# Peptides against a protein of PDB entry 7Z53: the designs that were tried, part 99

Target 1, 150 residues: chain A of PDB entry 7Z53
Amino acid sequence: PRIKNQADCIPFFRSCPACPGSNITIRNQINALTSFVDASMVYGSEEPLARNLRNMSNQLGLLAVNQRFQDNGRALLPFDNLHDDPCLLTNRSARIPCFLAGDTRSSEMPELTSMHTLLLREHNRLATELKSLNPRWDGERLYQEARKIV

## One batch from the design tools (peptide; made by RFdiffusion4, then SolubleMPNN)

Design b2_p23_8_s2 (from b2_p23_8, 14 letters changed)
Fold by OpenDDE base, seed 3:
Structure b2_p23_8_s2 (fold): chain B 150 residues (1-150), chain A 23 residues (1-23)
Amino acid sequence: as target 1 above (150 residues)
Amino acid sequence: SGREIAQEQQDAIEAQRAAAEAA
C-alpha cells in the first residue's frame, strides 16, 4: 500500500527509515498532498499513458521530464505531442504546449500543474535514492517502489 | 503555495525560451 505517513522520515528500505533530502517541509507537504490525492493523476490510470509518462531510455525507474526546459536545473513536466495542441491554440503568444500528465486537466489548471511538477520531482528523487540503496533493482522495480512511497 | 509554484514554472519556461532566443 501507499505510504501516507506525514512523518519527517519514511522507510526507504524494509529495515531502516530514511529522511530524504534536505527539504523536510517540502516532503511533509508532499506527503500531505498524496494522502488526499489520487496518485493516478501523476502516474496515469491507463497502461499506455503510464508508459508514456516514464523515462524508458534507462533502467532508473524515472518519470519523463521536459526535454526543452528546466527550472534552475529542476525538472519540469514533459510536453505532450498533440497534433492539434489546444494549449498552443488557446494562447498563441505563449507558445507553450500542453503538459503530459496522468490527468489531462493538468494543463487546464495551473494549480494541478504545480502539483504534478512537485510529485514528478519527488518521484525521481525517490527513485534515484532507491537506486543507490538497491543497485541491482531494475527500472521497473525502482519505478514501482518509488510509486508506492509517493 | 501551489499557485506560486505553477507561476514559477510558467516563468521558468518563458525565461528559458527567451534565453534561447537571445543566444
Scores: peptide ipSAE 0.037, ipTM 0.639, DockQ to the pose 0.029
Fold by OpenDDE base, seed 4:
Structure b2_p23_8_s2 (fold): chain B 150 residues (1-150), chain A 23 residues (1-23)
Amino acid sequence: as target 1 above (150 residues)
Amino acid sequence: SGREIAQEQQDAIEAQRAAAEAA
């Protein structure tokens, strides 16, 4: 992790938030995904999108999660708010809107969807852990530091 | 795999919708 001011940061060790029961398969998947240098597909490369992907209701540095659905208590990607949502049109029965992510392709490629979901969960886990270790950090710092670790 | 995770997410969302409609 990249720490600008080491004096203000307590050392952090990460675990696997998406590995219930020590699921090595999920852990390996996360490790493979976090090897990407460019995480713009998760966080957004443009500032307006990046802000929309964040939970701005508090100072916890979290990414926004789906407000309607969870996966056994675990976070899912938030839905986008498209005027003409193509995801709703392609699958009338499911009635699932397109997901909001840093990459618009997230709803088009299942592999990308899963990647975004896992990294979302990891980011929020890291931000939560960093908050406990560094209570004085504000939401911006928590978000940025978690982003660096992911 | 990524495909399995994506499918699980879809299934979870669909299950929640079904539950909401049944309520």
Scores: peptide ipSAE 0.037, ipTM 0.637, DockQ to the pose 0.030
Fold by OpenDDE base, seed 2:
Structure b2_p23_8_s2 (fold): chain B 150 residues (1-150), chain A 23 residues (1-23)
Amino acid sequence: as target 1 above (150 residues)
Amino acid sequence: SGREIAQEQQDAIEAQRAAAEAA
């Protein structure tokens, strides 16, 4: 189970837990993918950055999303607040500032931007579902539990 | 793919800016 202390919360599973002792290829693939993903790139490795990456305007345990733009209704990474934004300097016509993520290189490598965006959406999806399953959980609990699943 | 998603994100942002300028 992804959530610890199942006695105090409604469990949520990312993969099939029906046969924990079985060698299921699908579950093995999921486990391999999760072990490959470095979540610190999404959540940040420093507490100040981690707080800036969170939506602190509510108790939903969400990561912050772009407040100006969406992708057909889907969330995008928030913009960073850099004084001398290198993203704006490299392409003045695009006028797109650097994105805020756990990895400062997110705006330099499109692959990182894509991955961070997907994981942002997944985290918020998980947090939303966890809120539905556990209405009494506050934002901190929702954030931490969703982070463990991602 | 990752590259496609990144391009979609940039396209979405650019589309929003273009729409704002046209309004």
Scores: peptide ipSAE 0.048, ipTM 0.614, DockQ to the pose 0.029; fails the geometry check
Fold by OpenDDE base, seed 5:
Structure b2_p23_8_s2 (fold): chain B 150 residues (1-150), chain A 23 residues (1-23)
Amino acid sequence: as target 1 above (150 residues)
Amino acid sequence: SGREIAQEQQDAIEAQRAAAEAA
């Protein structure tokens, strides 16, 4: 479950919310976005998809990121592996496949791509901070706790 | 090149948006 009323603080501990010196403005903006959007569009509503959206190569609780491209060092959504990729057909010169997201119809709603990217970055940021504060948490715990905060 | 790639992706996204709106 997503904790919606985080405001400027993050509950790094079950009973101890923390207000880190991170960019509170960006955090608030992301919280505003998640208040109106089903987080399942980011994390997936079905377990097989949710697993495919995660980075399973480590125990850091991260979402998977694009392995081909970065945005000036910042994460991008991973590509999907569609047999007949409609995104490739739309712009043949760019050769950019559809992005993998929590909703299979995400490519039909390109306006969501940027939001998904931001939420991906926020999740991974949160997971990283949670790992720093809770070194003994495994990947599953980090993933779930970060997901709750987003 | 990284910036160019990012721009290419943005262009692709915009192209997809335009195509969706035109459909």
Scores: peptide ipSAE 0.026, ipTM 0.581, DockQ to the pose 0.026

Design b2_p23_8_s3 (from b2_p23_8, 15 letters changed)
Fold by OpenDDE base, seed 5:
Structure b2_p23_8_s3 (fold): chain B 150 residues (1-150), chain A 23 residues (1-23)
Amino acid sequence: as target 1 above (150 residues)
Amino acid sequence: SGREIAAEQQAAIEAARAAYEAA
């Protein structure tokens, strides 16, 4: 099965003793997406970068999202804060800085950027669902559990 | 510019979806 729209994703229940077929499908779909991309490109392979990619303003276990722009209400990758931003130098008229991701090359390849955006949205969706299912989980638990699913 | 990046990413997403469905 294919994921056509992020908004149409069915909840995945990791704690279910016997998950329905739909949950298995979602798991397989997520695994398929991450099979083409190193998860470190989404979450960061280094601890300082990983922290910068997280939303630390709450205990929801979310990844940070762009604070300036959205895609029809949906999340975009946050901007990086590079001193000599190569993305700004590449297109001086657009004045769009590089996106912050686990890989600095994310802004150089639109396909990769798009994939990171989708995985960002999926993580945040999962974290939100996990919070609903487990209200007592803190941000760290939510983040880690969502990361394990992705 | 903000609209441009959103449109570009959306286009890339749609292209990826189309490619996936066509494969």
Scores: peptide ipSAE 0.053, ipTM 0.584, DockQ to the pose 0.027
Fold by OpenDDE base, seed 2:
Order: sequence, then C-alpha cells, then structure tokens
Structure b2_p23_8_s3 (fold): chain B 150 residues (1-150), chain A 23 residues (1-23)
Amino acid sequence: as target 1 above (150 residues)
Amino acid sequence: SGREIAAEQQAAIEAARAAYEAA
C-alpha cells in the first residue's frame, strides 16, 4: 500500500503526525539515507522490530513476506499490525494496511516500498543460496550472513 | 523505476484482494 495523496499528514496517534515537508519527514529521509549502507531500513535498527521482520517459522534465515498477496509469484512486504494503522486511515478506499519494514515510511513513498521489496527478495534469495551451500547453518547464521551481503 | 515497481506491486495487491472478495 501507498499513500496516494502525499500532501496529507499521516496520523500517528502515538506521536505528532508525520506531514510531508515537515522536519520529521526530512529527518526520516536522512535517517534512511544514512542507514542505506547497512540496510537498516530493511532489517530494522532495533531488535524487536528486526525480529518481527524475520520469518521465525523455520530455520531458513528468511525475512517475513506477505502472507496474503504476491506479485506474480514474487514476495511482497508483510503487512504491519498497527492498532491505528495510518495507511488505512489515510486511504480508506484502498483498505490496505501499512507494510512492515525497517523503515516506517515504507508505505508513504513508493520508492521506499519498491526498494524494501527488492531488498527483501534479494535477502531471501541470498539466504536460500547460502542454505544450499551450507546446509548445516541454522536460521540465525543464514540470516546474518545474508544480511552482510545485502 | 521505483515508482513503477511500487505501482505494479500495489496493483497486484489490489487485484488479489478483488479476486478474494469475488470468490
């Protein structure tokens, strides 16, 4: 999902609304840029978020993917589980919740959504390849090694 | 481009949702 009208503020109830062009938006953009090298926008900069971004149902070291939708058989970002989902509130007709990513703005900017999705796919591809090469590696090892390469 | 990819992804989600609702 994406916010079609980017002129609208995103109603984050836990804090001040995120409005385009605001200092918050600029700060978030800078944070995303500075974290690009370590891909923290994909993996999350905090451990609780990082865990939520992972597929913990197996030992394949994969990032979680959308369980409801695919893009022609290819993975999409999972949906976040927000009580007051700003994406749903902003675009009520679409009824699509925010994507879950390391960057909370994943659903705000199409560029971020696409980038996160592509890097998600790349991580999972790498993890799968690493599993093939190293079948004894557990999920943690696969995840970390793939993360280093991305 | 990123926007094109995002648009395709969004379209795929919407199409899938529509298909689900129609079933």
Scores: peptide ipSAE 0.033, ipTM 0.550, DockQ to the pose 0.031
Fold by OpenDDE base, seed 4:
Structure b2_p23_8_s3 (fold): chain B 150 residues (1-150), chain A 23 residues (1-23)
Amino acid sequence: as target 1 above (150 residues)
Amino acid sequence: SGREIAAEQQAAIEAARAAYEAA
């Protein structure tokens, strides 16, 4: 079984269009999540990239997050390590390198970047919850199970 | 919107960088 105790299943809802008091920002995020079918843009379609997108410093099954910056304590995408970083060249004053994601276009389209960030946070949230429910699961199991849910 | 979120993220990164360099 996916989860050892089915009674400990984590409810996951992508949409609640009829929820009262819906914030437009939250609703937009939900719409983006519900429209996301191909997770390869988040996790990477190639194994080397997929591994590079993971946090391999522990067995928590987390995706890698930015080590330099956070958004009010919340995770941001990690930076890529490009030899000739086009993001640095386009805005030299900001000196912000391109983000690393499953899709190379992540830094080119703000909408795509935001979607990746949201899904990154959701994955890590799920992995954390799965760890609490299944303490014996290793990082690989946590990562894969969270990926399936997202 | 996605553009707004991205802009906020960029602003946060830039602010954090500026704060770090100023310290």
Scores: peptide ipSAE 0.045, ipTM 0.601, DockQ to the pose 0.031
Fold by OpenDDE base, seed 1:
Structure b2_p23_8_s3 (fold): chain B 150 residues (1-150), chain A 23 residues (1-23)
Amino acid sequence: as target 1 above (150 residues)
Amino acid sequence: SGREIAAEQQAAIEAARAAYEAA
């Protein structure tokens, strides 16, 4: 996991505090796998979070991407905005804050982080293609149609 | 693998941050 300190409990902003050394992590792993079918880990299961994960600056139906960093030109997840960022607290040498995703555990588990990033890219690719095919679709339509395909 | 992808992403972020701070 990206969070290296497994001895301390981690307060998650949009979930209950998680202790990596407890059964919470195991349960969360199972939940993440279960939620993969509907891609709720990517889009969020709550409307406020879902909106925050979207790029609302245009009508392209895109998910928000990191505005500071890219992976060799490819999109990365945006950073979350946490006052007490658990990712910074548990891995001080890395100095990388938690990522914002539909699943709050994305920054804790490398498997989730990578999967979220890949599906983010796929969504944005699909939305871009759908815009090309359907120029009259607005951002909401593009977002929803891309979400259905993912 | 997922771990490799995550590691590459983190490395990219770290490298970019370091480059910015060093400039």
Scores: peptide ipSAE 0.086, ipTM 0.674, DockQ to the pose 0.031

Design b2_p23_8_s4 (from b2_p23_8, 13 letters changed)
Fold by OpenDDE base, seed 5:
Structure b2_p23_8_s4 (fold): chain B 150 residues (1-150), chain A 23 residues (1-23)
Amino acid sequence: as target 1 above (150 residues)
Amino acid sequence: SGREIAAEEEAARQAALAAAEAA
């Protein structure tokens, strides 16, 4: 859904909000569906990005979550650290940066953000369950096994 | 599939624990 009230919500950067049927939007939607099949939007297709999407502060095999905000107690995507963050430029008063995900368009399309968020939660749920089942597994094993299941 | 895998992992864990206790 499109965020209309940016005072109470995290704003999203939409490149073409007035043209939902544009070629760019259609292409992005198709790419999103394709990335959903291989879950690359969640885990990243490049190793440096994949590492940045992980919680490396422990051996729980978790994906990184937002450290500032939660959705009614549930995890949200972490913020990115972009030098020129377009999300900050869209609303300078809100000061909400773009989300970090395997797909850089996560903050451009709220529907993608929602999907990323759901899969993030699912991964972390699976990793937590796998940890309980296999307490000797390290973070790498937990992460890889959870990724295989997702 | 995830639930099936989890069930298999639990079964494997239980089998391993049983084997460890028997040894």
Scores: peptide ipSAE 0.023, ipTM 0.504, DockQ to the pose 0.019
Fold by OpenDDE base, seed 3:
Structure b2_p23_8_s4 (fold): chain B 150 residues (1-150), chain A 23 residues (1-23)
Amino acid sequence: as target 1 above (150 residues)
Amino acid sequence: SGREIAAEEEAARQAALAAAEAA
């Protein structure tokens, strides 16, 4: 997505206006767009995190999914494994740890969590389809090709 | 999406090429 009309502000997460009227806002929008294009919020921009977001138990090129919960049979984001989990600390009664995602803010913003979940499902769907089309591709190839499509 | 369709077509093409090379 590209902002074509700079005369008016557009909603951006929780109805926050994105107003490209200043240098700061323009840079922020560019960064957000770049992040969206490369889907770094889903795959991670750092190699250690990127590896932790992947399902490394097979050669299917899948992203890791939650091992405890599903949404009516559909995948959810995996939980992070933090010693001092801020999500557990903010609401002790819920006892739900933070989700693991490429963007550490995913658990802070439900909108991001939802988007990341959808993109997770889409990636795994694509990887599965690519495996069907290209049975000889290993997990790395499937992962990278699916990532390019997302 | 158009991008997804194009990618699927390319993947199919590559699969066909790989099969031809393996034969």
Scores: peptide ipSAE 0.021, ipTM 0.538, DockQ to the pose 0.021
Fold by OpenDDE base, seed 2:
Structure b2_p23_8_s4 (fold): chain B 150 residues (1-150), chain A 23 residues (1-23)
Amino acid sequence: as target 1 above (150 residues)
Amino acid sequence: SGREIAAEEEAARQAALAAAEAA
């Protein structure tokens, strides 16, 4: 099926590694799927990145969400801050930067972006539920407990 | 969902214990 309403589309960067049918693309997709066990593609594998992916404005243990766009009221990934953002360079008129995720290739492959987005929403849902069950837990506890469940 | 349910039940238990200690 084709996307009928192109105006609702978010542009993604396309490169050689993201070309459909290429071995590189398959490898990248497999790597993302294999990391599903620890969800490192969502939370990041390095502490500095992990902190940047979190919402540090409160003690709710949430992951950061996009502050500019939503999908019918649902959360999207936050934007990265790249100097030479390839997503911006690909479609200059759209002016949509690359997404920030645990996987740096999130904006290169919309399929991965979708998965990351779903897991972002799931984490935040879990953290919210855990907060209601455990009102005394701080943001760190909520974040870690939700991360273990995902 | 099974893991989530189990975790939620454990979280509820922990909340109850914490409430008892705070009373």
Scores: peptide ipSAE 0.023, ipTM 0.552, DockQ to the pose 0.022
Fold by OpenDDE base, seed 4:
Structure b2_p23_8_s4 (fold): chain B 150 residues (1-150), chain A 23 residues (1-23)
Amino acid sequence: as target 1 above (150 residues)
Amino acid sequence: SGREIAAEEEAARQAALAAAEAA
């Protein structure tokens, strides 16, 4: 939201102005939280990417998981399919390609990889639970509802 | 969040309906 009277506002959040005595600061915080909660870094902000991040082999509304590796039985992010995979180039001996996530930086920062992995697991957990509670929901419904909760 | 609440409420509603149909 834009502030109408800029003269009464001061910089507050990421160089954005906030008006003292108003609810603008609260709204700005909510907006920031909303941006985070949408989890676009996990689901993808573009539809083609979002589809690639989903498990399309069934109607369970799941995100795609790594088909080669698991972490003690728990899901890992799927691998990307890059022509010049920087992860493969960084460590030739490891031969581990970059992970595919909504954020292209998922493999650049371990903390992002971890967060994306956790949210992947949470989504799939939620989708599974929602399927149990709502067995008639199709994959799209399960996916969207789980996404809303994440 | 609002969307979380809405999703949970809808899920609960559908679950209740499904349970009622199964009874």
Scores: peptide ipSAE 0.024, ipTM 0.543, DockQ to the pose 0.024

## One batch from the design tools (peptide; made by RFdiffusion4, then SolubleMPNN)

Design b2_p24_1_s1 (from b2_p24_1, 19 letters changed)
Fold by OpenDDE base, seed 1:
Structure b2_p24_1_s1 (fold): chain B 150 residues (1-150), chain A 24 residues (1-24)
Amino acid sequence: as target 1 above (150 residues)
Amino acid sequence: VLSLIAELEKNLPIELKIQLLAKA
């Protein structure tokens, strides 16, 4: 995403300007967030990955969630299954494997993990609401419609 | 989209949002 108004902003990561606490950049933040919500980061760019990110155990159109951990009852990203898991190798005491997301960078940058978690929750929320509104929709339609709304 | 923005504002600290935006 891009911050268009850089006049009153300070440099941040990658020399990208940021205006913390500034109301002037609200539009910039919103626009950047919508641009950042490249669905490919959440849903995957390739079909095999996209399928692995889905909950295929039902017809609810949900994305897969972590089966071991939750955040106060709320969903977390599922774990990947890597033979040489860099997350396990870099921090042996944590014993937490890498998360599975549409963007492989999710495990490289914790901030992306948080964002992807929120988007996961939002998708599943939307799919749940769509199911309530359209009880006859199957899982594929619920998934696709929720994906379009995100 | 609006619901997503609301979710982000509710559950993501502004500093973290700025960091994500800076990286994008």
Scores: peptide ipSAE 0.016, ipTM 0.481, DockQ to the pose 0.048; fails the geometry check
Fold by OpenDDE base, seed 5:
Structure b2_p24_1_s1 (fold): chain B 150 residues (1-150), chain A 24 residues (1-24)
Amino acid sequence: as target 1 above (150 residues)
Amino acid sequence: VLSLIAELEKNLPIELKIQLLAKA
């Protein structure tokens, strides 16, 4: 779910609700979703892809985010750099390339795109919170710990 | 999952909607 007001929310953990006043149905669905989500959709199933999905510009353990578009400061999936990008050909007026994700299907199914976006945001949020709690953790530790929670 | 997706689609930000529409 999109949390517009984060003042009443806490970091999301599998065992805890993110927002005490959140709809239980949504919360349960998130829990169910994360339990069945193949993490490879977000993080990649191969190490080269996994590295490409990470933000390597710092030691914050973040996943890479879109550099062209944001949602009121919130992250969107980064674009891939494909030769003969089929997504650009799908809607030439939109000029939106294929997304870079752990699964190529992310660009084929908008539903997956949405889910991957949410999980991207959650990872980065978790990594940020973990950094605050553990200032000495490096990027690799933050990334792995956040990945475990997601 | 489908219900969650439907709910999200209703309230997706414009930027994401545009992004998704480009892939539709």
Scores: peptide ipSAE 0.026, ipTM 0.611, DockQ to the pose 0.038
Fold by OpenDDE base, seed 2:
Structure b2_p24_1_s1 (fold): chain B 150 residues (1-150), chain A 24 residues (1-24)
Amino acid sequence: as target 1 above (150 residues)
Amino acid sequence: VLSLIAELEKNLPIELKIQLLAKA
């Protein structure tokens, strides 16, 4: 259905109608990607946070990963180091601190945690692949190029 | 996302499962 009040719409367009020259043919849908993913929730929008989210122990351009836990060998988000960590206070028996991500809400709902984890893994996969293809690239170049692709 | 959540709940250590469930 056509929405009359376009002010209520988020400007993310998926497809455009395309009609051939004939008046009889059914309108065809042409997919057009007119939106982009803002990955600031993964990388951080501020430089200090962005640096804290990176693995600075090498020149591989990787994001930091959890040092205590893995998901069947796969990476998890690193833990934050919050004063008065609300995650620790919420469930004292679990003793699991909040995750560190570009979005501070990463530990508030499993959906965000999962998405951030997925994108973390994708970045590190891309950085690893880029390193293989471009062995002379340093960590900064690898990180930035992977960030562009995500 | 839901499939990933299910996978994470399946394979994560019990401590992390509890934490995620507490936030759900």
Scores: peptide ipSAE 0.040, ipTM 0.632, DockQ to the pose 0.021
Fold by OpenDDE base, seed 4:
Structure b2_p24_1_s1 (fold): chain B 150 residues (1-150), chain A 24 residues (1-24)
Amino acid sequence: as target 1 above (150 residues)
Amino acid sequence: VLSLIAELEKNLPIELKIQLLAKA
């Protein structure tokens, strides 16, 4: 199908090519990261979700982490509290509920889950370091400052 | 974004990879 209205199109760009100095018409892709991470995927674009993603048990400005499982001592995303958890339904043997993240797709795509996990750890690392550097900062300040850096 | 995700996946601990695969 063809989109008639160009305004409805989503922009799509390919990586910049590397052109060899020969007559060979081989297009090489420049292997570099040109994309960025939208923080809303990690922190949530909606305020209620954003609050639920935070660790509100202290003033450390941390994101909430999984309370049941860790990755060799490292944080995992917290589980969501879905009534009919589709993650449990699709893989009953694994008994792993859907994860709670800023992007609702996080549990639908393992790739996003992994990304959110890493960024969760990075945020908490930053918040911890910021707390060390600024011990009088409250949780809100730590959270916001870490969010800005991520 | 996809490229970044792929790069991050390469650096994920094996335990996390296993858990993610189990979840999927």
Scores: peptide ipSAE 0.033, ipTM 0.654, DockQ to the pose 0.028

Design b2_p24_1_s2 (from b2_p24_1, 18 letters changed)
Fold by OpenDDE base, seed 3:
Structure b2_p24_1_s2 (fold): chain B 150 residues (1-150), chain A 24 residues (1-24)
Amino acid sequence: as target 1 above (150 residues)
Amino acid sequence: VLRLIAELEKNLPIELKLQALALA
C-alpha cells in the first residue's frame, strides 16, 4: 500500500552499485563515506544537556562523573536529577537514581550504560593527557579536542 | 569513534558486572 502522507515517510538512500568490468553477476556496493558515527550518546546533542554532562568545577575539560560511587577508583556515570526518577520508583530498596548521559536510554539498557561509562573514562583520560601536553589550554579547548579524538 | 567502540565493546560484559557491583 502506498502512503499518501509524505510526512510519514522515512528518507532512505541506497549505496551505489559497483560492477567492475563485464562481471554483472555479483553486485557489489561502493563504500559510502557519507555515513558517520558521532559520540552524541556520550556528549549530548543539545547544548543544555552537553553542559550538564561536563565538569564545570575546573578548567580540565572533563565530563562529570558520579560523586557517590566509583569502580576501584574508576569513574561511573553521574546521576540525573529527576523529580520523579523512574529508576528510584522501580526499586525503592536500591535507591539508585537514573544515570545522566547523552542518550536517555542509558539507564534503560545496562549495555548502553556500560558503553557510556567506558567512553566517559576515555574522554577524561584523553583530556588529562592533553592537559599534560598542553598546560595552557583551557577547559573548553581540552574538552573539544578530547571530543574530536573520541 | 568506530575503532574505539569496537575495542571497548570487548570489555562491555566486564564493565556491566563492575558497574552493577559498584552500585549494589
Scores: peptide ipSAE 0.018, ipTM 0.547, DockQ to the pose 0.021
Fold by OpenDDE base, seed 2:
Structure b2_p24_1_s2 (fold): chain B 150 residues (1-150), chain A 24 residues (1-24)
Amino acid sequence: as target 1 above (150 residues)
Amino acid sequence: VLRLIAELEKNLPIELKLQALALA
């Protein structure tokens, strides 16, 4: 790395380059996300992550929310449980872990964090509304239907 | 919702898109 003081660096792993054809001068990133349109940044592109992002304590089809903090009563993203959490390491005094979202960059970019938070709230709003309209739907149905609308 | 936002990106700044989403 060009920067030698690694103690002040945020641990970040660069994705493998995707070379279009024979043009190796343009370094594209391999996109591990399924799609922006399918809200994979919110729900996750892989089933294990997707399950971790859900509130599985009930049959309301909700996404998991932060258990420590709220924004004037509104939900925030849940915290991740990372070994050597970079968010904790970069600011020892704050002691705030990284957020957990479908996109691992959720805590890297405030704009992205904000978008994730809003979409989390929107999903939970939709799921709640769908439950009201369809009381017989179970958590899986509510989750999937809300996901489709987002 | 995201599809709607994508359509709005053509003529709306990011700030307004986020505000619209927050109010939804």
Scores: peptide ipSAE 0.024, ipTM 0.412, DockQ to the pose 0.023
Fold by OpenDDE base, seed 1:
Formats: sequence, C-alpha cells, structure tokens
Structure b2_p24_1_s2 (fold): chain B 150 residues (1-150), chain A 24 residues (1-24)
Amino acid sequence: as target 1 above (150 residues)
Amino acid sequence: VLRLIAELEKNLPIELKLQALALA
C-alpha cells in the first residue's frame, strides 16, 4: 500500500522516458550519465556535482573522501547531504546517509559502491603520482590529467 | 577487478555494509 505520511516516503528519481524510433509505444529511458567510457559515474556529468566531488582544500587534484569512515586506512566515498536522504529513511536505526558520487545509484547497490570506491582510490593514486612527477602542476591540472587517465 | 570489489565489500565498516544491503 502507498504510504500516507509523505514525510516517510523514500524519494527516488528516474531518468526521463524516451521513445526511440517511429514507434512511440516503445518506452526506454534517457541516460542520466553522459557515458560509462568517460567515467562520468565517478566525476559527475554536471559541473556543480563535479565540484562537490572534489577536494578543494588543497592543490593536489584529489577527489573528496569520507570524513567519518575508512577501509583499513583506505578511502571511502564521501557522504551526500540530501534533505530527504533515502538511505537514512530506509534504515532509520543505521543512521548512515547516502554516498556522494557521479552516479546517483552508488548507494543502491554494493557492487556500484565498491566500483566507485575503487575508482576514487585510483584517481587519488594517479593524482598523487602525477604530483610527484610534476611538482609545479596546480590542483586543476592534476585533477584533469588524472581524470583523463582513469 | 571483481576480486578487488569482493575484498572491498568484505572490509567495509559493518554499518556501511548493512546500509548498502538494505538499499539493494
């Protein structure tokens, strides 16, 4: 049954429907991400999101990491700051918010969360090595060059 | 890659693992 209390609803969004071809009865979904090949699921498909995914506290070109949890000293995805956080609403006792990633589905599947985490770590590893090789590069160049390699 | 993903999931904090499973 549909939840009567709207405050208890878990807000999930889907991409707009699309009907490719001449047959408008065949319904598909428009991709919310630009491409899997360009790693937009990691970096974000829009500039505001991309900025929120970056560590802007230094000139190292790093992506932001979780400030509350680590995996045996290794980085995890940062938490999002949603007004109606579906992760908090799903399990009220856990009190763990959704992860912030370029793909909004990152918190819905452990496999996606893990993949995004690995790519986050790889980006930061690459940026660190690029800084070692090119110590005069600023954060923007380090970020962009690491992004191109991923 | 799949082995790394599996190992990452295994070593995630308990709270995060439980939350991810609840959403899946």
Scores: peptide ipSAE 0.011, ipTM 0.481, DockQ to the pose 0.025
Fold by OpenDDE base, seed 4:
Structure b2_p24_1_s2 (fold): chain B 150 residues (1-150), chain A 24 residues (1-24)
Amino acid sequence: as target 1 above (150 residues)
Amino acid sequence: VLRLIAELEKNLPIELKLQALALA
């Protein structure tokens, strides 16, 4: 099977090869750092999700945090509200629903959960600092400015 | 940051589990 509509394709590209010093058959890639932190994983790439990830109870520009649990006083990701929560189904004894984050995979890997948690905390820290520096900024301004910095 | 990620990776699930048990 092949994708007939190219618009449906996810683009992939191959790393640039290193210039060989001799006739070799093995393709050597340029050693470069390609990893990056995409903040869209934290904030969501879709507007409805982005809104759901925010704390809309105040004008502090914060991301929503877990209302049931904290990590030694530190924020955790909020729980999602899934009809058939696969996280609950996977480990019934833990009784921990899937987390809500900008990336739907946030609960699939502990690494992602941790990353999202850290960046959530960082955003809220930044928003808090920005509020201190700019007391008249509303929640939208604080949220956007913190988002830009993250 | 990497250290913090590793620390959370190790402890976050445990903390959640412990808290869930405490609140159950």
Scores: peptide ipSAE 0.020, ipTM 0.522, DockQ to the pose 0.018

